# Peptides against a protein of PDB entry 3HTU: the designs that were tried, part 90

Target 1, 75 residues: chain A of PDB entry 3HTU
Amino acid sequence: RRPEEWGKLIYQWVSRSGQNNSVFTLYELTNGEDTEDEEFHGLDEATLLRALQALQQEHKAEIITVSDGRGVKFF

## One batch from the design tools (peptide; made by RFdiffusion4, then SolubleMPNN)

Design b2_p28_8_s4 (from b2_p28_8, 18 letters changed)
Fold by OpenDDE base, seed 4:
Structure b2_p28_8_s4 (fold): chain B 75 residues (1-75), chain A 28 residues (1-28)
Amino acid sequence: as target 1 above (75 residues)
Amino acid sequence: MAEKLAEFQANLDKYKELVAKRLEELKK
């Protein structure tokens, strides 16, 4: 899958689960219990980041970078 | 435009704070 396709899957989950307007660490998205049944569970962070960047281009997410890691705000 | 940018920045700071707190929680 292309990053854009992963982004679509991720955002679909966000929407389906009512997680819009919520904040996640990148780790939570791919390693958290809430996404265990999702195809993107276990996705490498590099690909995840690219996927989120695609969503960011669509104003569906904002990648948040702090000193100790990254997170994302979904819209 | 300036107002919108200010709002964005304020939200960004808020999000950073939230992420930071979340990361801290995960470290516990």
Scores: peptide ipSAE 0.303, ipTM 0.739, DockQ to the pose 0.565
Fold by OpenDDE base, seed 5:
Structure b2_p28_8_s4 (fold): chain B 75 residues (1-75), chain A 28 residues (1-28)
Amino acid sequence: as target 1 above (75 residues)
Amino acid sequence: MAEKLAEFQANLDKYKELVAKRLEELKK
């Protein structure tokens, strides 16, 4: 899958689960209990980051970088 | 324009704080 395709899957989950306007760590998205049934569960962080960057271009997400790691805010 | 930039920065700072807290909780 292309990053844009992964981004679409991720955002679909965010939307249908009512997680819009929520904040996640990157780890929670791919390794959390809430996404165990999603296709993007277990996705490597590098690919996840590219997917989120695609969403960011569409103003659907904002990648957040802090000293101890990364997260994302969905809109 | 300055107000919009300030608002954006304020939101970004808040998001960073939230992410930092979540990361801290996961490391415990």
Scores: peptide ipSAE 0.310, ipTM 0.743, DockQ to the pose 0.551
Fold by OpenDDE base, seed 3:
Structure b2_p28_8_s4 (fold): chain B 75 residues (1-75), chain A 28 residues (1-28)
Amino acid sequence: as target 1 above (75 residues)
Amino acid sequence: MAEKLAEFQANLDKYKELVAKRLEELKK
């Protein structure tokens, strides 16, 4: 799958589960218990980041960088 | 325009705090 396709799957989950306007660490999205049944669970962080960057271009997400790691805010 | 930029920055600061808090909680 292309990063844009992964982004679509991730955002679909966000929308279905009512997680819009929520904040996640990148780890929680791919390793959290809440996404165990999703296709993107276990996705490598590099591909995840590219997927989120695609969503960011569409103003559907904002990648947040702090000293201890990265997260994302969904809109 | 200045107000919009200030609002955007304030939101980013808030998001950073939230992410930092979550990372600290996961570290425990």
Scores: peptide ipSAE 0.292, ipTM 0.731, DockQ to the pose 0.575
Fold by OpenDDE base, seed 1:
Structure b2_p28_8_s4 (fold): chain B 75 residues (1-75), chain A 28 residues (1-28)
Amino acid sequence: as target 1 above (75 residues)
Amino acid sequence: MAEKLAEFQANLDKYKELVAKRLEELKK
């Protein structure tokens, strides 16, 4: 899958689960219990980041960088 | 326009705080 395709799957989950306007760490998205049954569970962080960057270009997400890690805000 | 930018920055700061909090929780 291309990053854009992964982004679509991730955003679909966000929308279906009512997690719009929520914040996640990158780890929670791919390794958390809430996404255990999703296809993007276990996705490597590099690919995840590219997927989120694609969503960010569409103004559907904002990648948040702090001193000790990264997260994402979905819109 | 400056007010909109300030509001955006305030929201961004809040998001950073939330992310930082979540990261701290994961470290525990």
Scores: peptide ipSAE 0.299, ipTM 0.736, DockQ to the pose 0.558

## One batch from the design tools (peptide; made by RFdiffusion4, then SolubleMPNN)

Design b2_p29_1_s2
Fold by OpenDDE base, seed 1:
Structure b2_p29_1_s2 (fold): chain B 75 residues (1-75), chain A 29 residues (1-29)
Amino acid sequence: as target 1 above (75 residues)
Amino acid sequence: SEEDKEKVRKMLEEIKKKEEEKKKKELEE
């Protein structure tokens, strides 16, 4: 899958689960309990980041970078 | 927003804490 396709899957989950406007760490998206049954669970961080960047281009997400790591807010 | 950033920081710290506790438990076993 392309990063954009992964982004679509991630955003679909966010929308279905009613997690819009929620904030996640990148770790939670791919390693968290809430996404254990999702196709993107276990996705490498590099690909995840590219997927989220694609969503950010569509104004569906905002990547948050802090000194100790990164997170994302979905819209 | 700054609020979102703070939320991310706290979440990351909590994850870090849990990982450290897990590591400590593993070392004690």
Scores: peptide ipSAE 0.277, ipTM 0.736, DockQ to the pose 0.892
Fold by OpenDDE base, seed 5:
Structure b2_p29_1_s2 (fold): chain B 75 residues (1-75), chain A 29 residues (1-29)
Amino acid sequence: as target 1 above (75 residues)
Amino acid sequence: SEEDKEKVRKMLEEIKKKEEEKKKKELEE
């Protein structure tokens, strides 16, 4: 899958679960209990980041960078 | 926003704490 395709899957999950405007750590998206049944569970961080960047270009997400790591806010 | 950044920071700290506790538990077993 391309990063854009992963982004689509991730955003679909966000939308289906009604978690728009929610904030996640990158770890939670790929390792959290809430996504255990999703195809993107266990996805490597590099690919995840590219997927989120694709969503960010579509104004569907904002990547948040802090000193200790990264997170994302979905819209 | 700064509020979102603080939320992420807090969440990351909590995850870090949990991971450290998990590692400690594994070492004790």
Scores: peptide ipSAE 0.283, ipTM 0.740, DockQ to the pose 0.918
Fold by OpenDDE base, seed 3:
Structure b2_p29_1_s2 (fold): chain B 75 residues (1-75), chain A 29 residues (1-29)
Amino acid sequence: as target 1 above (75 residues)
Amino acid sequence: SEEDKEKVRKMLEEIKKKEEEKKKKELEE
């Protein structure tokens, strides 16, 4: 799958689960309990980041960078 | 926003704290 395709799957989950405007760490998206049944569970961080960057271009997400790591806010 | 950044920071700090506590328990056993 291309990063854009992964982004689509991730955002579909966000929308279906009603978690718009929520903030996640990158770890929670791919390793958290809430995404255990999703296709993107276990996705490597590099590919995840590219997927989120694609969503960011569409104004559907904002990647947040702090000193200790990264997170994302969905819209 | 700064509020969002603080939320992410706190979440990451909590994860780190839990990992440190787990490591401490392993050393005590």
Scores: peptide ipSAE 0.277, ipTM 0.736, DockQ to the pose 0.825
Fold by OpenDDE base, seed 4:
Structure b2_p29_1_s2 (fold): chain B 75 residues (1-75), chain A 29 residues (1-29)
Amino acid sequence: as target 1 above (75 residues)
Amino acid sequence: SEEDKEKVRKMLEEIKKKEEEKKKKELEE
């Protein structure tokens, strides 16, 4: 899958679960209990980041960078 | 926003805390 395709899957989950406008750590998206049944569970961070960047270009997400890590807010 | 950043920081700290607690429990067993 391309990063854009991963982004689509992630955003579909966000939308279906009604978690728009929510903030996640990158860890929660790929390692959290809430995504255990999703195809993107266990996705490597590099690919995840590219996927989220694709969503960010579509104004569907905002990547948040802090000193100790990164998160994302979905719209 | 700054609020979002703080939320991310807090969430990361909580994850770290849980991992440390898990490690401590494993060492005590």
Scores: peptide ipSAE 0.276, ipTM 0.732, DockQ to the pose 0.889

Design b2_p29_1_s3
Fold by OpenDDE base, seed 2:
Structure b2_p29_1_s3 (fold): chain B 75 residues (1-75), chain A 29 residues (1-29)
Amino acid sequence: as target 1 above (75 residues)
Amino acid sequence: SAEDKEKVREKLKKIKEEEEKKKKLEELE
């Protein structure tokens, strides 16, 4: 899958779960309990980041960078 | 936003703490 396709899957999960405007760490998205049954669970961080960047271009997400790591907010 | 950043910081902190606890537990087992 391309990063954009991963982004679509991730955003679909966010939307269907009603978690828009929620904030996640990158770890939570790929390693959290909430996504254990999702196809993107276990996705490598590099690919995840590219996927989120694609969503960000679509104004569906905002990648948040702090000193200790990164997170993302979905819209 | 600043609030969002703080939420991320807090989440990252908690994850780090949990990972440390897990590591310590595994070392004892």
Scores: peptide ipSAE 0.379, ipTM 0.795, DockQ to the pose 0.927
Fold by OpenDDE base, seed 4:
Structure b2_p29_1_s3 (fold): chain B 75 residues (1-75), chain A 29 residues (1-29)
Amino acid sequence: as target 1 above (75 residues)
Amino acid sequence: SAEDKEKVREKLKKIKEEEEKKKKLEELE
């Protein structure tokens, strides 16, 4: 899958679960219990980041960078 | 926002703490 396709799957999950405007760490998205049944569970961080960047270009997400790591907020 | 950044910081902190707890448990086994 292309990063854009992964982004679509991730955003679909966010929408289905009603978690828009929620903040996640990158780890929670790919390793959290809430996404265990999702295809993107276990996705490598590099691909995940590209997917989120694609969503960010669509104004559907904002990648948040802090000193200890990164997160993302969905819109 | 600053609030969102703080949420991320807090989540990262919690994950780190849980990882440390898991590590300690494994060391005891």
Scores: peptide ipSAE 0.377, ipTM 0.793, DockQ to the pose 0.908
Fold by OpenDDE base, seed 3:
Structure b2_p29_1_s3 (fold): chain B 75 residues (1-75), chain A 29 residues (1-29)
Amino acid sequence: as target 1 above (75 residues)
Amino acid sequence: SAEDKEKVREKLKKIKEEEEKKKKLEELE
């Protein structure tokens, strides 16, 4: 899958689960309990980041960078 | 936003603390 395809799957999960406007760490998306049954569970961080960047270009997400790591907010 | 950044910081902090706690507990076993 291409990054934008992963992004689509991630955003679909966010929308279906009713978690729009929620904030996640990157770890929570790929290693969290809430995504254990999702195809993107276990996705490497590099690919995840590219996927989120694709969503960011579509104004569906915002990547948040702090000193201790990164997170993302979905819209 | 500043609020969103703080949420991320808090989540990261919590994860780190939980991992350290787990490690410490396992060392005692």
Scores: peptide ipSAE 0.376, ipTM 0.794, DockQ to the pose 0.863
Fold by OpenDDE base, seed 1:
Structure b2_p29_1_s3 (fold): chain B 75 residues (1-75), chain A 29 residues (1-29)
Amino acid sequence: as target 1 above (75 residues)
Amino acid sequence: SAEDKEKVREKLKKIKEEEEKKKKLEELE
């Protein structure tokens, strides 16, 4: 899958689960309990980041960078 | 926003603490 396709899957999950406007760490998306049954569970961080960047280009997400790591907010 | 950044910081902190606890538990096993 391309990063854009992964982004689509992630965003679909966020939308269906009613998690819009919620903040996630990158770890929560790929290693969290809530996504254990999702195809993107276990996705490598590099690909995840590219996927989120694609969503950001579509104004569907905002990647948040802090000193101790990164997170993302979905819209 | 600043609030969102703080939420990220807190989540990262919590995850780190949980990982450390897990690691410590594994070391004791």
Scores: peptide ipSAE 0.375, ipTM 0.793, DockQ to the pose 0.902

Design b2_p29_1_s4
Fold by OpenDDE base, seed 1:
Structure b2_p29_1_s4 (fold): chain B 75 residues (1-75), chain A 29 residues (1-29)
Amino acid sequence: as target 1 above (75 residues)
Amino acid sequence: SEEDKELVRKKLEEIKKKEKEKKELEELA
């Protein structure tokens, strides 16, 4: 899958679960309990980041960078 | 926003704590 396709899957999950405007760490998306049954569970961070960047370009997400790591907010 | 950043920081700290505890448990096993 291309990063954009992964982004679509991630965003679909966020939307279906009603978690828009929620904030996640990258770890929560790929290693969290809530995504264990999702196709993107276990996705490598590099690909995840590219997927989120694609969503960001579509104004569907904002990547949040702090000193200790990164997170993302979905819209 | 700064609020979002703070929330991310908090989440990262919590995850770090949980992972540390998990690691310690695994080391004891």
Scores: peptide ipSAE 0.467, ipTM 0.837, DockQ to the pose 0.909
Fold by OpenDDE base, seed 3:
Structure b2_p29_1_s4 (fold): chain B 75 residues (1-75), chain A 29 residues (1-29)
Amino acid sequence: as target 1 above (75 residues)
Amino acid sequence: SEEDKELVRKKLEEIKKKEKEKKELEELA
């Protein structure tokens, strides 16, 4: 899959699941309990980041960078 | 926003604590 295709899957999950919290760490998306049954679970960080960057270009997400790591906010 | 950044920081700290505890447990085993 291309990064943008992964992004689509991630965003679909966010939308369909009706998440009360729209802010995630990158770890939560690929290693968290809530995504264990999703295809993108276990996705490598590099590909994940590219996927999120694709969503960011579509104004569907914002990557948040802090001193100790990264997160993402979905819109 | 700064609020979102702080939330991310907090989440990362929680994960860090859990990983530390897990690591310590593994050392004892």
Scores: peptide ipSAE 0.465, ipTM 0.837, DockQ to the pose 0.830
Fold by OpenDDE base, seed 4:
Structure b2_p29_1_s4 (fold): chain B 75 residues (1-75), chain A 29 residues (1-29)
Amino acid sequence: as target 1 above (75 residues)
Amino acid sequence: SEEDKELVRKKLEEIKKKEKEKKELEELA
């Protein structure tokens, strides 16, 4: 799959999950309990980041960088 | 926003804490 395709899958999950909080760490997306049944579970961080960057270009997400790591906010 | 950044920081710390607790439990087993 291309990064854009992964991004689509991730965003679809976010949209359907009914999450109370739209902010995630990158770890939560690929290693979290909530995504265990998703195709993108276990996705490598490099590919994940490219996927999120694709979503960011579409104004569907914002990658958040802090001193201790990264997260993402979905819109 | 700064609020979002703080939330990310908090989540990262919580994950780190859980991983530490998991490691300690495994070492005791």
Scores: peptide ipSAE 0.461, ipTM 0.835, DockQ to the pose 0.839
Fold by OpenDDE base, seed 2:
Structure b2_p29_1_s4 (fold): chain B 75 residues (1-75), chain A 29 residues (1-29)
Amino acid sequence: as target 1 above (75 residues)
Amino acid sequence: SEEDKELVRKKLEEIKKKEKEKKELEELA
């Protein structure tokens, strides 16, 4: 899958679960309990980041960078 | 926003703590 395709899957999950405007760490998305049954669970961080960047270009997400890591807010 | 950043920071700290505890537990097991 291309990063954009992963992004679509991730955003679909966010939307279907009603978690728009929610903030996640990258870890929560790929390793969290809430995504255990999702295809993107276990996705490597590099690919995840590219996926989120694609969503960001679509104004569907905002990647948040802090000193100890990154997170993302979905819209 | 700064609030979002703070929330991310908090989440990261919590995850770090949990992972540490998990690691310690696994080492004991």
Scores: peptide ipSAE 0.464, ipTM 0.836, DockQ to the pose 0.935

Design b2_p29_2_s1 (from b2_p29_2, 10 letters changed)
Fold by OpenDDE base, seed 5:
Structure b2_p29_2_s1 (fold): chain B 75 residues (1-75), chain A 29 residues (1-29)
Amino acid sequence: as target 1 above (75 residues)
Amino acid sequence: DELEKELQEALERKDYKKAVELQAKLKEL
């Protein structure tokens, strides 16, 4: 899958689960219990980041960086 | 700023979920 396709899957999950406007760490998005049954569970961080960047270009997400952490907010 | 203070405290605790949440608020997302 291309990063854009991963982004679509991730956003579909966010939408289906009613978690728009929610904030996630990158870790819990791909390693958390809430996504264990999703195809993107276990996705490598590099691909995840590219997927989220694709969503960000569509204004569906914004990647959040702190001094020692990263996450994302979905819209 | 209270949010910045809380963010720093969260980072000190390595509570990255809280830190990301607070950073989102600071960015008014």
Scores: peptide ipSAE 0.613, ipTM 0.901, DockQ to the pose 0.835
Fold by OpenDDE base, seed 1:
Structure b2_p29_2_s1 (fold): chain B 75 residues (1-75), chain A 29 residues (1-29)
Amino acid sequence: as target 1 above (75 residues)
Amino acid sequence: DELEKELQEALERKDYKKAVELQAKLKEL
């Protein structure tokens, strides 16, 4: 899958779960209990970042960086 | 301010979820 395709899958999960406007750590998106049954569970962080960057281009997400931490907010 | 203080405390506890949430608030996202 291309990064934008992964982004679509992730955003679909966010939307159907009613979690728009929620904030996630990158870790919980790919390693959390809530996404265990999703195709993107276990996705490597490098690919995840590219997927989220694609969503940023569409104004559907914003990657949040803080000292020793990183996450994303979906819109 | 208070949010920035809470952010630093969260980081000290390695509570990254809280840290990201607080950072989002600080950025008014």
Scores: peptide ipSAE 0.613, ipTM 0.900, DockQ to the pose 0.838
Fold by OpenDDE base, seed 3:
Structure b2_p29_2_s1 (fold): chain B 75 residues (1-75), chain A 29 residues (1-29)
Amino acid sequence: as target 1 above (75 residues)
Amino acid sequence: DELEKELQEALERKDYKKAVELQAKLKEL
C-alpha cells in the first residue's frame, strides 16, 4: 500500500470509531489495543509517518512533536 | 504558563500521551 492508502485506512477507522478531534501517540495508533483488529496495526513508524503526512496535506490530521514524544490529532 | 509546566512534568514522567495532549492545547489545535 502507498502512504495515502494507509492514511485512508487510518482515517476511516478514526471516523468510524468517533475519534475525530482526538489525539493519539504514534505508538498507541499502531500498537494499542483499540487498533489490534485493524490492518494498520503493527505498521512501521516510517510508513505511519508518511501516511499521516499525507492526511496532514489534506488537513485531516496534524502531527505533533514535543521533546521525546510524537503524536497526531485528527480532524 | 500552567500548561507548559504540566507539559514538562508529563515529559519528566515519560507520559507521552499527556505530553502530546498538552502540546496540542498549547498550539490551540
Scores: peptide ipSAE 0.614, ipTM 0.901, DockQ to the pose 0.842
Fold by OpenDDE base, seed 4:
Structure b2_p29_2_s1 (fold): chain B 75 residues (1-75), chain A 29 residues (1-29)
Amino acid sequence: as target 1 above (75 residues)
Amino acid sequence: DELEKELQEALERKDYKKAVELQAKLKEL
C-alpha cells in the first residue's frame, strides 16, 4: 500500500468510530488496543508518518510534535 | 501560561498523550 492508501484506511477508522477531533499519539494509533483489528495495526512509524502527512495535505489531520513525542489530531 | 506549565509537567511525567493534547490546545487546533 502507498502512504496515501494507509492514510485513507486510518481516516476511515477515525470517521466510522466517531473519533473526529480526537488526539492520538502515534504509538497508540498503531499499537493501541482500539486498533487491534485494523489493517494498520503494527504499521511501522515511518510509513505511518507518511500516511498522516498525506492526510495533513488534505486538511484531515495535523501532526503534533513535542520535544519527546509526536501525535496527531484528526478533523 | 497555565497550559505551558501543564505541558511541562506532563512531559516530566512522560505522559505523552497529555502532552500532545496540551500542545494541540496551545496551537489552537
Scores: peptide ipSAE 0.614, ipTM 0.901, DockQ to the pose 0.842

Design b2_p29_2_s2 (from b2_p29_2, 12 letters changed)
Fold by OpenDDE base, seed 4:
Structure b2_p29_2_s2 (fold): chain B 75 residues (1-75), chain A 29 residues (1-29)
Amino acid sequence: as target 1 above (75 residues)
Amino acid sequence: SELEKELKEALEKGDYSKAVKLQAELASL
């Protein structure tokens, strides 16, 4: 899958679960209990970031990167 | 984990300074 395709799957999950406007750590998206049944569970961080960047360009997410701090907010 | 939970809470609160510290600790595990 391309990054934008992964982004679509991730955003679909966010929308289906009603978690728009929520903040996540990168870890919980791919390693959390809440996403265990999702295709993107276990996705490597590099690909995850590219997926989120694609969503960010669509104004569907905001990646939070302050020094070593990492997270993402979905809209 | 507890640290991951605290990190999320810090991000939600917008306390990025705390988030950085927590992330650093998580990276050390």
Scores: peptide ipSAE 0.167, ipTM 0.726, DockQ to the pose 0.111
Fold by OpenDDE base, seed 1:
Structure b2_p29_2_s2 (fold): chain B 75 residues (1-75), chain A 29 residues (1-29)
Amino acid sequence: as target 1 above (75 residues)
Amino acid sequence: SELEKELKEALEKGDYSKAVKLQAELASL
């Protein structure tokens, strides 16, 4: 899959999950219990970042990178 | 882990200084 395709899968999960908070750490997206059944679970961080960057260009996400404190906010 | 949870909460609150510290702690494990 291309990064934008991964981004689509991730965003679909976020949209369908109906969660109270739209901010995530990168770790919980690919290693958390909530995404164990998702195709993007276990995705390497490099590919994840590219996927999120694709979503960011579509104004669907904002990557938070202050020094080594990283996360992502979905819209 | 608890540290990951605290990191998430810090990011949600916009406390990026705390987030950086927590991430550093996680990286050292």
Scores: peptide ipSAE 0.171, ipTM 0.725, DockQ to the pose 0.112
Fold by OpenDDE base, seed 3:
Structure b2_p29_2_s2 (fold): chain B 75 residues (1-75), chain A 29 residues (1-29)
Amino acid sequence: as target 1 above (75 residues)
Amino acid sequence: SELEKELKEALEKGDYSKAVKLQAELASL
């Protein structure tokens, strides 16, 4: 899958679960208990970041990067 | 983990200083 395809899957999960306007760490998206049944569980961080960047271009997400701090907010 | 939970809470609250510290601690493990 391409990064933008992963982004679509991630955003679909966010929307279905009613977690829009919520903040996540990058770790919990791919390693958290809430996404254990999702296809993107276990996705490598590099691909995840590219997927989120694609969503950010569509104004569906905002990546939080302050020094070493990382997270994402979905809209 | 507890550190992961605290990191998320810091990000949600906009406490980026704390988030940076927690992220660094997680990375050093």
Scores: peptide ipSAE 0.162, ipTM 0.719, DockQ to the pose 0.072
Fold by OpenDDE base, seed 5:
Structure b2_p29_2_s2 (fold): chain B 75 residues (1-75), chain A 29 residues (1-29)
Amino acid sequence: as target 1 above (75 residues)
Amino acid sequence: SELEKELKEALEKGDYSKAVKLQAELASL
């Protein structure tokens, strides 16, 4: 899958679970219990970031990066 | 983990300074 496709899957999960406007750590998206049944569970961070960047381009997410701190907010 | 939860809370509150510290700690584990 391309990053954009991963982004779509991630956003679909966020939307279906009613978690829009929520903040996530990158870790919980791919390693959390809540996403164990999702295809993107276990996704490497590099690909995850590219996926989130694609969503950010669509104004569906905001990657929070301050120094070494990282997270993401979905809209 | 507890650190991960605290990181999320810091990000939600906009406490980026704390978030950076927590992220650094998590990265060292």
Scores: peptide ipSAE 0.167, ipTM 0.726, DockQ to the pose 0.111

Design b2_p29_2_s3 (from b2_p29_2, 11 letters changed)
Fold by OpenDDE base, seed 3:
Structure b2_p29_2_s3 (fold): chain B 75 residues (1-75), chain A 29 residues (1-29)
Amino acid sequence: as target 1 above (75 residues)
Amino acid sequence: SELEEKLKEALEKKDYKTAVELQAELSKL
């Protein structure tokens, strides 16, 4: 899958679960219990970041960096 | 500000979830 395709899957989950405007760490998106049944569970962080960057270009997400940590807010 | 102090505290204890949430809030002020 291309990053854009991964981004679509991630955003679909966010929308279906009603978590728009929520903030996640990158880790909990791919390693959390809430996403265990999603195709993107276990996705490597590098690919995840590219997927989120694709969503960011579509104004559907904003990647947030604080010190040595990163997260994302979905819109 | 108080939010900034809370952000610092979260980062000090490596609570990145809280830190990201606080940063998101600060970003729109």
Scores: peptide ipSAE 0.270, ipTM 0.771, DockQ to the pose 0.887
Fold by OpenDDE base, seed 5:
Structure b2_p29_2_s3 (fold): chain B 75 residues (1-75), chain A 29 residues (1-29)
Amino acid sequence: as target 1 above (75 residues)
Amino acid sequence: SELEEKLKEALEKKDYKTAVELQAELSKL
């Protein structure tokens, strides 16, 4: 899958689960219990970041970096 | 501000989840 396709899957999960406007660490998205059944669980961080950047381009997400921590807010 | 102080505390504790949430909130202001 292309990063954009991963982004679509991630955003679909966010939307279906009613978690728009929620904030996640990148680790939570790919390693958290809440996403264990999702195709993007276990996705490498590099691909994840590109996927989120694609969503950010569409104004569907905002990548947040604070010191050594990174996360994302979905809209 | 109060949020900034909480952010500082979260970062000091390396609670990045809270830090990201607080930063997200601050960005809305």
Scores: peptide ipSAE 0.266, ipTM 0.773, DockQ to the pose 0.910
Fold by OpenDDE base, seed 2:
Parts: C-alpha cells; structure tokens; sequence
Structure b2_p29_2_s3 (fold): chain B 75 residues (1-75), chain A 29 residues (1-29)
C-alpha cells in the first residue's frame, strides 16, 4: 500500500471509532488495543508518518511534535 | 500558563499521550 492508502484506512477508522478525543500518539495508533483488529496495526512508524503526512496535506490531520515524542490530531 | 505547566509536568513524567493532548489544547489558544 502507498502512504496515501494507509492514510485512508487510518482516517476511516478514526471516523468510525467515535472517539471523543481526536488526539493520538503514533504509538497507540499502531500498537494500541483499540486498533488490534485494524490492518494498520503493527505498521512501522516510518510508513505511518508518511501516511499521516498525506492526511496532513489534505488538512485531515496535524502531526504534533512534543520533545522527542510525536502524535496526531485528526479533523 | 497553567496549561504550559501541566505540559512540562507531563513531559517530566514521560507521559507523552497527555503531553500531546495538552499541546493540542495549547495550539487552540
């Protein structure tokens, strides 16, 4: 899959999950219990970052960097 | 500010989830 395709899958999950808080760490997206049944579970962080950058270009997400950690806010 | 102090505390504890959430909130200000 291309990064854009991964981004689509991730955003679809976010949209269907009904999460009150749209902020995630990169780790919990690919390693969290809530995404265990998703195809993007276990996705390497480099590919995940590219996927989120694709969503960011579409104004559907904003990557947040705090110290040496990273997260994402979905819109 | 209060939010900035909470962010610093979260980072000191390496609570990155809270830190990201607080940073997102600060970005709204």
Amino acid sequence: as target 1 above (75 residues)
Amino acid sequence: SELEEKLKEALEKKDYKTAVELQAELSKL
Scores: peptide ipSAE 0.271, ipTM 0.773, DockQ to the pose 0.852
Fold by OpenDDE base, seed 4:
Structure b2_p29_2_s3 (fold): chain B 75 residues (1-75), chain A 29 residues (1-29)
Amino acid sequence: as target 1 above (75 residues)
Amino acid sequence: SELEEKLKEALEKKDYKTAVELQAELSKL
């Protein structure tokens, strides 16, 4: 899958689960209990970041970098 | 974890100062 396609899957999950306007750490998106049944569970962080960057271009997400940590807010 | 949830809350309200502090604490774990 392309990063954009991963982004679509991630955003679909966010929307369907009613978690728009929520903040996640990058880790919990791919390693958290809430996404265990999703195709993107276990996705490597590098690909995840590219996927989120694609969503950010669409104004559907904002990647937050604080010091040495990263998170994302979905819209 | 509790610290992770607090971090999310700080990021939600764009309290980056607190977020940095919490992230630093999480990094020690």
Scores: peptide ipSAE 0.170, ipTM 0.729, DockQ to the pose 0.154

